Peptides against a protein of PDB entry 6IDX. Designs and how they scored, part 91

Target 1, 380 residues: chain A of PDB entry 6IDX
Amino acid sequence: KELAKLSADVTFATEFINMDGIIVLTRLVESGTKLLSHYSEMLAFTLTAFLELMDHGIVSWDMVSITFIKQIAGYVSQPMVDVSILQRSLAILESMVLNSQSLYQKIAEEITVGQLISHLQVSNQEIQTYAIALINALFLKAPEDKRQDMANAFAQKHLRSIILNHVIRGNRPIKTEMAHQLYVLQVLTFNLLEERMMTKMDPNDQAQRDIIFELRRIAFDAESDPSNAPGSGTEKRKAMYTKDYKMLGFTNHINPAMDFTQTPPGMLALDNMLYLAKVHQDTYIRIVLENSSREDKHECPFGRSAIELTKMLCEILQVGELPNEGRNDYHPMFFTHDRAFEELFGICIQLLNKTWKEMRATAEDFNKVMQVVREQITRA

## One batch from the design tools (peptide; aimed at target 1 L140 Q181 N324)

Design b2_p28_7 (made by RFdiffusion4)
Pose (drawn by RFdiffusion4):
Structure b2_p28_7 (pose): chain A 370 residues (1-223, 234-380), chain P 28 residues (1-28)
Amino acid sequence: KELAKLSADVTFATEFINMDGIIVLTRLVESGTKLLSHYSEMLAFTLTAFLELMDHGIVSWDMVSITFIKQIAGYVSQPMVDVSILQRSLAILESMVLNSQSLYQKIAEEITVGQLISHLQVSNQEIQTYAIALINALFLKAPEDKRQDMANAFAQKHLRSIILNHVIRGNRPIKTEMAHQLYVLQVLTFNLLEERMMTKMDPNDQAQRDIIFELRRIAFDAETEKRKAMYTKDYKMLGFTNHINPAMDFTQTPPGMLALDNMLYLAKVHQDTYIRIVLENSSREDKHECPFGRSAIELTKMLCEILQVGELPNEGRNDYHPMFFTHDRAFEELFGICIQLLNKTWKEMRATAEDFNKVMQVVREQITRA
Amino acid sequence: SAAARQAEAVAAAIRAARRRRNAPPLVH
């Protein structure tokens, strides 16, 4: 108890650390008997002292043994133990992950997505905060080529709805540190879109060109002389600036292939809305048609800007958009809503092609005021 | 460039984690 008190003082901590005092603590955790059952209070003070001593930055986090790591991960992976032990255990794992790629790799193997998510279902907001913090730390430290798989795994075990039901709509008001973790989670989540945003279409890749052909087919085949007239104009009546080679329009980064993904999502998941928008504007040879392809690409870019896809998380922000915690595909759903808004605003302005940038500005103002 | 961005993001997370714990300044 006294060690937990004094270890926050650097003057004391240095003296204790210079006698390998941290090893006394790690050895106790690695091999001490009955720690959770008979000595939980002692164990809580031990973990408090350990974290206080390590917070002085005198020694590397890489000093910790695999045995110590496994023991701490064990306290998290178990059907919940004492709250004080769990809080400190989650905090120790977060610090290990943030401070070492090697520790991240070992910890990622010792804890499951389901075990971490289950700790969000406790009524204690600090346990919830550290659980989200550990999840954020795993995302921050995951290799670029593994982060997407991790996001899918957390999504399949309902991380989003559990946060919505147990944190955002929970009884306890969200305090500043939890709000900060939600902000970081949202930033990391949007940043999963960044690679596709910056990926150019290869116009010479037939498989990619066939995606655009499929998009056009879904809409034009819903319309016979009129259908023929649409196809004679290649992709003009789908609204692409490059009428003959729309794949070239997707070389603009941002938004790149993310725009294509959004269009395909709208066509497949919301086929009626996609068909309505395209057919209201595919036989319009007055200058008043709303160009779908050009509008979708620019809207995708605008949404990326509004939502700050690609921005790094920082210390100063605690903001988040709660509606993104209400749908597994909220970004794509937002695209669909905004493309309908864009078409409504376009008609309200009796807009022509020359008005394209003005309409996009009004849409930007509508979205950002909402 | 991606490694530098990841390093900045991780540093910011460390500073935020330390803030949440009311950790003293780093000796080193």

Design b2_p28_7_s1 (made by RFdiffusion4, then SolubleMPNN; from b2_p28_7, 13 letters changed)
Fold by OpenDDE base, seed 5:
Structure b2_p28_7_s1 (fold): chain B 380 residues (1-380), chain A 28 residues (1-28)
Amino acid sequence: as target 1 above (380 residues)
Amino acid sequence: MREEKQKKAVEAAINAFRKMRNAPPLVN
């Protein structure tokens, strides 16, 4: 207890470290001594002292043994561990992950996100905060090749639903520290969209062109009698598609693929459009047909609007930005759905279409409409 | 550029975590 208190002092820490005191603390934990396990308070103070000593940055985190990591990970994986030990063990693991890439690799092998999920199901918000903080640390330190796997583990309905139900919708007010960790998790989750946001469409890729063709099919062929014989010559088909792509509101109605070559939002805009068309088909068809039937220059160009809205949403949500200290603004809605970004797009495109009508906008008013929509989204 | 952004984010996370740990214990 006294050691844990004194370990916060730099002068004491320096002297204690010079006396190999930190090595003694690590060996006490590594030994798994029945003495420390029976005296939960003594172990909790040992872990506190260790963490406070390491916070001075005098000793490299790389000095930590694999045996120490396994002991700390063991305290996190055991269901009947004292809450005080669990909290400090989570804190040590987070510190190890953040301060050392070599320790990150070892910890990522010993601990799964699934094990940390169990610590989110408790009523103790401090334990929940440390568990999310460790998840965030693992995500932040993950190499690019493993980020998608972690992303998929986060996109697992289970983690999202548990955070929503046990943390966000919990009977306790969200503390600033938890709000920060939820913000961090949200930012890291949106960074998964960065790849698609920065992916240019290849206008020569047939598979990507087939997605644009599918958007046309969903909008216009759903009402067409199957009697339109496949035999109308290739030129008549091209001319028909050019008209359809104009009605869809693409800027380049001859080759809509060109509208997706700008990054941001690149292919992410096409992903949003396809999601809307498949998941919210009635909404998509309504928006497209309502604007395609207008000859009064008050048509809202869906394709252009979808691209610019996707870009705007990326800017608002800071897609590709890393989490900053002192931010605690998280959106609970992003925990309500697996494809929350695409669902937000679907809400916002309806808002845009409504705002366009209310303003009686023309193509010249496009930027004004987008500015009004931006203000509406940022105030919501 | 990405590596530098990542370093800053890690530093931010470390600082946020230190602040969280140094927050006065909720006096129950």
Scores: peptide ipSAE 0.306, ipTM 0.816, DockQ to the pose 0.312
OpenDDE base, seeds 1, 2, 3, 4: peptide ipSAE 0.286, 0.293, 0.304, 0.304; ipTM 0.802, 0.805, 0.812, 0.813

Design b2_p28_7_s2 (made by RFdiffusion4, then SolubleMPNN; from b2_p28_7, 11 letters changed)
Fold by OpenDDE base, seed 3:
Structure b2_p28_7_s2 (fold): chain B 380 residues (1-380), chain A 28 residues (1-28)
Amino acid sequence: as target 1 above (380 residues)
Amino acid sequence: SAAEKQEKAVQAAIAAFRKMRKAPPLVN
């Protein structure tokens, strides 16, 4: 207890470290020796002293042994650990993950997100915050190849559902620290959209062209049996498709693929459009047909609108930016759905279409409509 | 660079976490 208190003092810490005191503390943890009376209390103070000593930055985190890591990970993975030990163990793991890539690798092998989820189901908001913080640290330190796997683990309905039900909808006010960790998690997850946002469509990629064709098919052939594709010659098909792509509101109605060559939003806009068309087909068809049947120049160009809205959402959500220390703003909706970005797009495109109608907008008013929609989205 | 952005985010996470740990314990 006294050691833990004194370890916060830099002078004491320096002297204690110079006497190999930190090595003694690590060995106490490594030994795992439960034979002492008040072991749990002693261990909690040992872990406190260790953290306070390491916080001075005098000793490299890389000094810790694999046995130490395993022992700390063991305190996090075991269901019946004292809350004081658990909290400090989470804190040590997070510190190790953040301060050392070597330690990150070792910890990522010893701890699963599934083990950390159990610590989100508790009533203790501090434990919940430390658990999310460790998840965020693991996500932040993950190599690019593993980020998608971690994101998929976050996309596991379970983690989102647990956060939503036990953290966000918990019976306690969300503290600033928890709000920050939720913000961090949100930003790290939205950062995975950066790849698609920065991916240009290849106009020669047939698979990507088939997606655009599928958008046309869903909009205009939804009532037509796919068997009755009019066997008319290739030129009539091209001319028909050009009309359809104009009715879809693409800027390049001859080659809609060209509209997706701009980054941002690149292919992410096409992903959103396809998601809307497949998951919210009635909404998609309604939006397209309501605008395709208009001869009054008040048609909302869906394709152009979807692209610019996707770009706007990326800007609002700061896609491709990393978390900042001072931010605590998170969107609860992000935790309500697996495809939260695409669902947000689906809501916002309906809002855009509504706003376009209410403003009696023409193609010349496009930028004004987008400004109004931006204000509406940012106030919500 | 992407690496510099990553390092900045790591430092922000470290700072935020240190701030959280120094917050007074929830009085039971």
Scores: peptide ipSAE 0.372, ipTM 0.849, DockQ to the pose 0.310
OpenDDE base, seeds 1, 2, 4, 5: peptide ipSAE 0.359, 0.365, 0.363, 0.358; ipTM 0.843, 0.846, 0.846, 0.842; seed 5 fails the geometry check

Design b2_p28_7_s3 (made by RFdiffusion4, then SolubleMPNN; from b2_p28_7, 15 letters changed)
Fold by OpenDDE base, seed 3:
Structure b2_p28_7_s3 (fold): chain B 380 residues (1-380), chain A 28 residues (1-28)
Amino acid sequence: as target 1 above (380 residues)
Amino acid sequence: SREEKQQKAVDNFIKMFRKMRNAPPLVN
């Protein structure tokens, strides 16, 4: 207990480490000494002292043995462990994953995300915090080949539902530490959009052009069978489609694919438009048709607006940036829906369309409308 | 005024955003 308190002092820590004190602590844990295992309080203080000593950055995390890792992982994977030991074991594993790629590999072999989910279902917010922290660390440090599997685990309705029901909607205030871990989880999940945000449309890819054509079909011919593919490419039909692409509010009415060659937002904007058109079809059709029939120069260009809004949302959400340790702002909506980004887009595009009408905007006011919408989104 | 219309747009957005934040949990 005294050692655990003194270990927070850098002067004491330096002297204790110089005396090989940390090696003694690791060996005590490794040995699984029945004395430490029978006295949960002594083990909890030993693990606290170990963490506090390691947090000074004097000793590399790579000094820990495989036996130590297995012992700590054992405390996390076993169902009947003292809460105080479990909390510190989760914290140690988080720190190991964050500080060493070699330790990440070893820990990823010993612990599953499923085991960590069980620690989210408890009434202890500190355990929940460190369980999410360890999940976040594992996701952050996952190699690209395993990142998709981790992303799929995060995309699991089960994990999000558990976080929502047991953490966010818990009968207690969310502490700053938990709010930070929820923020980190949100950022890491939105960073999965980076690939699509940086994917340029190929104007020569027919499959990608067919998506743009599907947007036209849904807007202007929603009852037509999707099998009415652009059959006979007569010049008269091309001219008709050019008019339709103008009514959809694309910048390039001749070849709308060119509007998606800029990255960001690249193909992510097209994904958002397609999601809106398929999942919120009535809203999509309304937005398009309300503006397509206007001859008063007050039409809101849907296509251009959707692209620039997608880019703006990526900027606001800092897509592709690492989580900042100083931030704790998370949106509970992220845990309520699988397609939370696309749903956010669907709300924001309606806000944009409304703001455009209320401002009596023209095409010259486009940037002013976008600035007002940005301010509205960031204040909410 | 133009300001009153903008404020009304903001208020409606906040209402929609709060509604989304308070959406029911994902069904398992």
Scores: peptide ipSAE 0.017, ipTM 0.389, DockQ to the pose 0.017
OpenDDE base, seeds 1, 2, 4, 5: peptide ipSAE 0.000, 0.000, 0.000, 0.012; ipTM 0.283, 0.221, 0.228, 0.336; seed 4 fails the geometry check

Design b2_p28_7_s4 (made by RFdiffusion4, then SolubleMPNN; from b2_p28_7, 13 letters changed)
Fold by OpenDDE base, seed 5:
Formats: structure tokens, C-alpha cells, sequence
Structure b2_p28_7_s4 (fold): chain B 380 residues (1-380), chain A 28 residues (1-28)
């Protein structure tokens, strides 16, 4: 107890470290010896002193042994550990992951996100906060190949559901520290969109072109009697599609694939459009047909609007940016749905279409409409 | 036990440090 208090003093910490005191603390943890009187209390203060000493940055985190890591991970994986030990063990693992890539690799072998989810199913918000903090640390430090494994749709869905039900919808006010960790998790989750946001469409890729063709089919062929025989000559078919792509509001209505070569938002805009067309088909068809039937120059160009809206949403959500330490603004809605970004896009594209109509906008007003929509989204 | 020896070492260090802080600064 006194050691834990004194360890916050940099002068004490320096002298204690110079006397190999931190090595003595690590060996106390490594020994696992339950034989000491008041072991749990002593261990909790030992772990506190260890954290306070390491926070001075005098000693590298790489000094810790694999036995120490296994012992700390053991306190996190065991169901009947003292809350005070569990809290400090989570904090130590978080700090290890954040400060050392070598320690991250070792910790990622000893613990799973599934084990950490069990610590979210408690009434103690401090334990929940450190559990999310450790998940965030693991996600942040994961190499790109392992981020996809952590992004396993089932694990993410389960994690989001548990956070929503046990943290966000909990009977207690969310503290600033928890709000920050929820913000961090949100930012890290949206950073998974960065790859698609930075992926250029290949205009020569037939599979990608078939997606654009599917958008046309859903919008215009849903009412067409199957009797339109495939036999209209290739030129007449190309001319027909050029008209349809103009009605869809693509900038390049001859080759809509060219509209997706700009990054950001690249292929992510096409993913959003396809999601809207398949999941919210009635909304998609309505938006397209309402604008395609207009000859008054007040048509909202859906394709162009979808691309620029996707880009705007990426900017608002800071896709590809690192989380900021001072921020605690998280959106509970992003924990309610597996495809939360695409659902947000579907809401915002309707808002854009409404705002365009209300403003009686033309193609010249496009940037003004986008500015008004940005302000509406950022105030919500 | 080894753990008891380590605990005693930490206690001895804390006691030594408290004694050092009570020593008046050597006015050189």
C-alpha cells in the first residue's frame, strides 16, 4: 500500500528502479504464491505500484517476462478473481499492448476478445471500461491481416450487442472514460472502411462493372416485362444504357466506372449504392425514379450525390484517422446495426434528396446542397 | 519463502527511503 502510493513520486520511482525494485515486483507476480497473508490485497497494491512505476517511462515495457504476461492474462481469464486485481490486470495488459509490439504479439496469443467480452457483462463500469480499452488496444496494434480476423462478423456483432445492452443501455450514467473508449472503438471500427475508401475502381474489371449494371437493372428493369428480347443490337443497347446511367445521375454516364476511380471514396461509394439498392430497394427505386422523370433541371443526380455523400460521411466520421485522446463523442446508433455505415448512408441520401427538393436546387447548386446537408448531419 | 524475502526487501527499501527523506539536505 505504501509502495503503491510512493511509486507515483518520480524521485522514489527513480531510486526504486535503480535498486532493481521493479524486478522484485515482477518476480512477486510471477511467483503466484498464495501463501502470503492478505495475498489479494498485497497483489492489488503490487500491480498498482508496477503501473505507477512504468508510467514514469524510465523502464521499457519489453523488460517483462512471458511468465509475467501469462500470470496477468491468467487473472483476466479466471472467472473468480478479485475485482481489484482484475481491473489492474486489464490496465497492465492495455499498457503492454499500447507500448510494445512484441508484447502485443505475446498477449494476443494468451487472450481472446471472447474472454474480454465476459468482463463487459458486469455491473462495474470500471471493469467494463478497462475491458473495452484492452479490446481497443488489441485492435489498434493488430496487423492488417489480423484486423480482419478480429473483424469476424460474428465476434463484432456479439461485441456490439453486448456493449449496447450492458454498457450503453445500462442503468448507470456513462462516465467520461467509458465514453472515450466507446469513441475509440467507433473510430477503429470505421477505419475498417479505409481499404474500400481508398480502392479505385478498375474500369476494365467486368465484375465491378456488373455491379453498376445491377444498379441500373434494379432501378429500371423491375417494371420491364421480360419480353424485351436480348436481341436489340449492341449499339442500341449501349445507347440505352448511356441514357439509363444519365438518369441514375452519374457524372460519366458513358462509363460510370470512371466516377469510382477517385479516392476517397473509391469503391466504398459503390458498396453503399449496392447496399441501398438491395436492402432498401423501395427507397432506392423511389429516389432514382423521382429524379429520372424530371425534365425541369431540378433532378438530383443520385450517382454523383451518393459518391460525394460517401466522401462527406468518411470525413465526418474521420475514416482512416487515429482516435484523439480528448474526444468522447460516440454514436449509440453504430452499435445497433452490423452495417451501420451503410444504414447511415441510406438515411443521409434521403436527407440529401429531401434537401435538394426543398432548396429547388439545380446542378449548379450541388455544392451548396452538400454544405447544407453536412451541417444537418453534424448537428444531429 | 522467496516471496516473503522479496516482500521484506521492498519493506526494507521503503524504510531506507523514508530515512533518506528525513535526513536534512546536506548543506554543502
Amino acid sequence: as target 1 above (380 residues)
Amino acid sequence: SMAEKQKKAVEAFIKAFRKMRKAPPLVN
Scores: peptide ipSAE 0.037, ipTM 0.472, DockQ to the pose 0.022
OpenDDE base, seeds 1, 2, 3, 4: peptide ipSAE 0.034, 0.000, 0.013, 0.029; ipTM 0.451, 0.293, 0.373, 0.427

Design b2_p28_8 (made by RFdiffusion4)
Pose (drawn by RFdiffusion4):
Structure b2_p28_8 (pose): chain A 370 residues (1-223, 234-380), chain P 28 residues (1-28)
Amino acid sequence: KELAKLSADVTFATEFINMDGIIVLTRLVESGTKLLSHYSEMLAFTLTAFLELMDHGIVSWDMVSITFIKQIAGYVSQPMVDVSILQRSLAILESMVLNSQSLYQKIAEEITVGQLISHLQVSNQEIQTYAIALINALFLKAPEDKRQDMANAFAQKHLRSIILNHVIRGNRPIKTEMAHQLYVLQVLTFNLLEERMMTKMDPNDQAQRDIIFELRRIAFDAETEKRKAMYTKDYKMLGFTNHINPAMDFTQTPPGMLALDNMLYLAKVHQDTYIRIVLENSSREDKHECPFGRSAIELTKMLCEILQVGELPNEGRNDYHPMFFTHDRAFEELFGICIQLLNKTWKEMRATAEDFNKVMQVVREQITRA
Amino acid sequence: PAAATPFKLDPARDEEAVAAANRRRLAR
């Protein structure tokens, strides 16, 4: 108890650390008996002292043994133990992950998505905060080539709706540190879109060109003389600036292939809305048609700007858009809603092709005022 | 999503984000 009190003072901590005092603590956790059942209070003070001593930055986090790591991960992976032990254990794992790629790799193997998510279902906001913080730390430290798989795994175990039901709509008001973790989670989540945003279409890749053909087919085949007239104009009546080679329009980065993904999502998941938008504007040879392809690409770019896809998380922000915690595919759903808004605004302005940038500005103002 | 040649991001950006997260953690 006394050690937990004094370890926050650097003057004391240095002295204790210079006698390998941290090893006394780690050895106790590694091999001490009945710690959770008979000595939980002692164990809580031990973990408090350990974290206070390590927070002085005198020694590397890489000093910790695999045995110590496994024991701490064990306290988190178990059917919940004492709240004080769990809080400190989650905090120690977060610090280990943030401070070492090696420790991240070992910890990622010792704790499951389901075990982490289950700690969000406790009524204690600090436990919830550290659980989200550990999840954020794993995302931050995951290799670029593994972060998407991790997101899918968390999604399949309902991380989003658990956060919505147990944190955002929970009884306890969200305090500043929890709000910060939700902000970080949202930033990391949007940043999963960044690679596709910056990926250019290969116009010479037939498989990619066939995706545009399929987009056009879904809409034009819903319309016979009129259908023939649409196809004779290649992709003009689908609204692409490059009428004959729309794949070239997807070399603009941002939004790149993310725009294609959004269009395909709208066509497949919301086929009626996609068909309505395209057919209202595919036989219009007055200058008043809203060009779908050009509008979708620019809207995708605009949404990426508004939502700050690619921005790094920082210390100063605690903001988040709560509606993104209500749908597994909220970004794509937002695209669909905004493309309908864009078409409504276009008609309200009796807009022509020359008005394209003006309409996009009004749409930007509508979205950002909402 | 359609297969495409992946775009690679700058790793230094992740290091900056981790540093910022760790400083925030210590400051809390």

Design b2_p28_8_s1 (made by RFdiffusion4, then SolubleMPNN; from b2_p28_8, 12 letters changed)
Fold by OpenDDE base, seed 1:
Parts: sequence; structure tokens; C-alpha cells
Structure b2_p28_8_s1 (fold): chain B 380 residues (1-380), chain A 28 residues (1-28)
Amino acid sequence: as target 1 above (380 residues)
Amino acid sequence: MVEAEPYKLDPEKQEEAVRAFRRRRLAA
């Protein structure tokens, strides 16, 4: 207890470290011996002192043994652990993951996201916060190839549901610390969009062109069977499609693929448009046809608007940026839907279309409309 | 049986420590 208090002092910490004090603390944890009276209390203070000492950054986290890691991971996986030990164990694992890639690898073998989700199903918001913090640390340190798998995993869907039900919809106000962890989880998940955001469309890729054609089909030929492969169009069909692409509001109505060569938002804009067209078909068709039937120059160019809105959303959500320690703003929709970005796009494109009408905008007002929409999104 | 009140780490200190570590890492 006294050691845990003194360990916060840099001078004491330095001297205690010089006396191999951390090694003694690690050995106490490694021994796992419950033979001492008040073992749980002693262990909780030992873990506190260990954290406070390591916080000075004098000793590398890589000094810890695999036995130590297994003991700490054991405290997180055991159902009958003291809350005080659990809290400190989660914090230690978070710090290990954050400070060492080698420790991340070892911890990722010992701890599952499923085990961490169990610690979200408790009334203790502090335990919930440290559990999410460790999940975020694991996500942040995961190899790039595994990040998408982590985000798509049943565990992540379950995690969102558990967070929604036990944290967001809980009877307790969300503390700043929890709000920060929810923000971090949001940022880390939206950063998976960076690849698509930076992917240029290849105008010669037929599969990508077929997506643009599918957008046209859904808007104008909704009753037509998809069996008519787009590729065999006579010049008259090409001219017809050029008109349709103009009505869809593409900047390059001759070759709409060229509109998706700009990065950001690249292919991510096309993904959003396709999602809207397939999942919210009635909304998509309505937006397109309402603007395509106008002759008053007040048409909202859907294609251009969708691209610029996708870019704007990436900027607002800071896609590709690391989480900021000073931020705690999260969007609840992130936890309500698996495709939260595309759903946000679907809401915002309707807002844009409404704002365009309310402003009686023309193509010359495009940037003004986008600025008003940005302000509306950032105030919501 | 005195339900031993779960020893609360000072949440502020632990949070500050965790934030301090993250800040150091994000700055590295």
C-alpha cells in the first residue's frame, strides 16, 4: 500500500528501480502463491505499484516475462477474480499492448475479444472502460491484414451490441473516459475505410464500370431483370447511357468512372452510392428522379454530391488519422449498425438534397450548399 | 462478512497514467 503511493514519485521510482524493485514485484505476480493472508489486497497493491513504476518510462515493458503476462491474462480470464485485480490487470495489458509490439503478440495469443466482452456485461463502468481500452489497444496494434477481420468478426458485431445495450443505453451517465474509448473505437473502425478512400477507380475495369451501370439500372430500369449484361450497347445505347449519367449528376457524364479517379474519396464514394441504391432503393430512386425531372436548373447533381459528401464525411470523421487523446465525441449510430458509415452517408445525402432544395440552389451554389451541410453535420 | 469494498484505484490517476502512455506513443 505505501509502496503503491510512493511509486507515483519519480525520485522514489528511480531509486526503487535501481534496487531491482520492479523485478521483485514481477516475481510476486509470477509466483501466483495464494498462501499469504490478504493475498488479493497485496496483489492489488503490487499491481498498482508496478503500473505506477512503469508509468515513469524508466524501464522497458519488454522486461516482463511470459509467465507474468500469463498471470495477468489469467486474472482477466478468471470468472472469480477480485474487481481490484481485474481492473489493474486490464490496465497492465493495455499498457503492454500499447508500448510493445512483442508483448502485443503474446497477449493476443492469451486473450480473446470474447473474454473482454464479458467484462462489458457488468455494472462497473471502470471495468467496462478498461475492457474497451484493451480492445482498442489490440485493434490499434493488430497487423493491417487482421484489422478488417477484427472489424467484421462476430465478436465485433457482438461487441457493438453489448456496448449499445450495457454502456450507451445503460442507466448511468457515460463518463469522459468511456466516451473517449468509444471515440477511439469509432476512429479505429472508420480508419478501415482509408484503403477504399485512397483507391482510384480504373476506368478500364469492367467490374467497376458495371457498378456504375447498376446505379443507372436501379434508378431508371428498376423493373428490368439484371440479366442484360451492360457490355453490348450499340452507339444508341451509349448515347442513352450518357443521358442517364447526366441525370444521375456525374461530372463526367460520358465516362462517369473518371469522377472516381480523385482520391480521396476514390472508390469509397462508389461503395456508398451502391449501398444506398441497394439497401435504401426507394430513397435512392426518389433522390435521383426528383432531380432528374427538373428543368429549372435547380437539379441537385447526385453523383457529384455523393462524391463530395463522401469526401466531407471522411474529413469530419478524420479517416486515416490516429485517435486524438483530447476527444471524446462518438456517434451512437456507430454502435447501432454494422455499416455505420454508409448509413451516415445515406442520412447525410438526404440532408444535402433537402438543403439544396431549401436554398433553391443551382450548380453554381454547390460549394455553398456543401458548406451549409458540413455545418449541419458537425452540429448534430 | 464485511463485503470488502473493491479497492478503487484512484480512477483519475490511472486514467492519467493511461493517457500519458497513449500520448507518449502517439507522439512517437
Scores: peptide ipSAE 0.019, ipTM 0.423, DockQ to the pose 0.044
OpenDDE base, seeds 2, 3, 4, 5: peptide ipSAE 0.000, 0.000, 0.000, 0.000; ipTM 0.319, 0.319, 0.315, 0.316; seed 5 fails the geometry check

Design b2_p28_8_s2 (made by RFdiffusion4, then SolubleMPNN; from b2_p28_8, 14 letters changed)
Fold by OpenDDE base, seed 4:
Structure b2_p28_8_s2 (fold): chain B 380 residues (1-380), chain A 28 residues (1-28)
Amino acid sequence: as target 1 above (380 residues)
Amino acid sequence: MPAAEPFKLDPEKQKEAVERFRNWRLKR
């Protein structure tokens, strides 16, 4: 206990480390010897002193043995561990993952996300916080291939459901530390959109062009079987499609594929438009037809609006940015749905269209409408 | 299943933002 308290002092820490004191603490953990009276209390103070000593940055985290890692991972994976030991073990593993890629690899072999999810199903918010912190550390330090595996829709759905039900909808107020970890998890989750946000449309890719044609079909020919699209576009049919793409509010109504060549938001805007058109078809058709049937200069260009809104949402949600220290702003909505970004887009595009109408905006007012919509989203 | 509470934008903040714009447009 006194050692753990004194280990917070840098002068004491330096002298204790110079006396090989940290090696003694690691060997106590490595021994796994439960035969001592007060073992749990002694171990909890040992782990506290170890953390406080390592937090001074005097000793590299790479000094720890594989036996030490296995013992700490064992305290996290075993169901009947003292809460004080579990908390410190989660914190040690987080620090190991954050400070060493070599330790990340070893820890990722010893611990599953499923084991960490079990620590979210408890009433102790501190344990929940350290469990999310370790998940965030593992996600942050994962190679791109493993981030996609962690992004597996089922694992994410389960994790989000557990966080929603046991953390966000828990009977306790969310502390600042938990709010920060939820913010970090949100940022890391939205960074998975970065690839699509930075993917340019290839105007020569027929499959991508077929998506734009499907947006046209859903808006104007909703009852038409896609099988009746004869590939032999006569010049009259090309002229018809150009009119339809103008009514959809594309900037390049001759070749709408060109509107998706700018990154950000690239293909992510097309993904959002397609999601809206397929999942919220009535909302999509309404938005398109309400603006395409106007003969007054007050039409809201859907295609342009969808692209710029997608870009704006990426900026607001910090897609492609690292999480900032001291930020605690998380949105509970992002834990309620598997396609939360696309659902947010669907809400915000309706807000944009409403705001456009209420402002009686014209195409010249476009940037001002987007500014007002940004203020509405960021103040929500 | 309880419907996930849709992202409810604050209606008063929305009205205020639109009203600020109307006032800006009337000054042009």
Scores: peptide ipSAE 0.033, ipTM 0.484, DockQ to the pose 0.017
OpenDDE base, seeds 1, 2, 3, 5: peptide ipSAE 0.029, 0.031, 0.027, 0.029; ipTM 0.493, 0.549, 0.526, 0.470

Design b2_p28_8_s3 (made by RFdiffusion4, then SolubleMPNN; from b2_p28_8, 13 letters changed)
Fold by OpenDDE base, seed 3:
Structure b2_p28_8_s3 (fold): chain B 380 residues (1-380), chain A 28 residues (1-28)
Amino acid sequence: as target 1 above (380 residues)
Amino acid sequence: MVKAEPYKLDPEKQEEAVKAFRARRLAA
């Protein structure tokens, strides 16, 4: 107990470390000796002292044994561990994951995200916070393949559902620390969009061109049977498509694929448009047809707007950036929707279209509309 | 299709994130 308090002092920590004090603490954990009176309290103080000592950065985290890691992971994987031990064990694992790639690998073998999700199903927000923090650490340190697997896994949907039900919709106000961990999880998840955001459209890729054609089809041929294979486009059909792509608000009416060669937002903008067109078809058709039927130069260019909005959303959400310290702003929608980014895009494109009308904007006002929309999104 | 290079975590930003996580434990 006294050691745990003193371990917060850097002078004491330095002296204690120089006396091999950390080694003694690690051996106490490694021994697993439950025979002592007040073992749980003693262990909780031992783990506290260990954390405080290690947080001074004097000793490398790589000094810990595999036995120590297994003991700490064991405290996290066991269902009936003292809350004080569990909290400190989560914090130790988090620190190990964050400070050492070697320790990350070992920990990732000993624990699963599914085990950590169980610690979210509790009323203790501190335990929930440390559990999410460890999940975030694992996600942050995971190789790209494993990050994508973690995000695509049923575990991620389950994680979001559990967070929504037990944290966000919990009977307790969200503390700053929890809000930050939710923000971190959001940022790390949205960073998976970076690949698509930085993927340029290949104007020669027929499959990608077919998506652009599908956007046209959904907007203008929605009543036409999908069985009409795009036959060899006569020049007259090409001219028709050029008109349609103009009505869709693409900058390049001849080859809309060129509008997606800019990164960011690259293919992510096309993904958003396609999602809107398929999932929110009525909204998509309404936006496109309302603007395509205007003759007053107040047409909102959907294609251009969708691209620039996707880019703006990536900037606002800091896609491709690491989580910032002190940020606590998370979007509850991230936890309510599997396709939260695309849903956010669908909300924001409607906001943009509304704002464009309210401003009576023309193509010359485009940047001004985008600025107003940015302010609206960032204040929401 | 040129796949974007996978997101490379900036080591400096990782260290900053680690410091943040540490600082919160000390404040509790």
Scores: peptide ipSAE 0.015, ipTM 0.444, DockQ to the pose 0.334
OpenDDE base, seeds 1, 2, 4, 5: peptide ipSAE 0.000, 0.000, 0.000, 0.000; ipTM 0.291, 0.285, 0.267, 0.280; seeds 1, 2 fail the geometry check

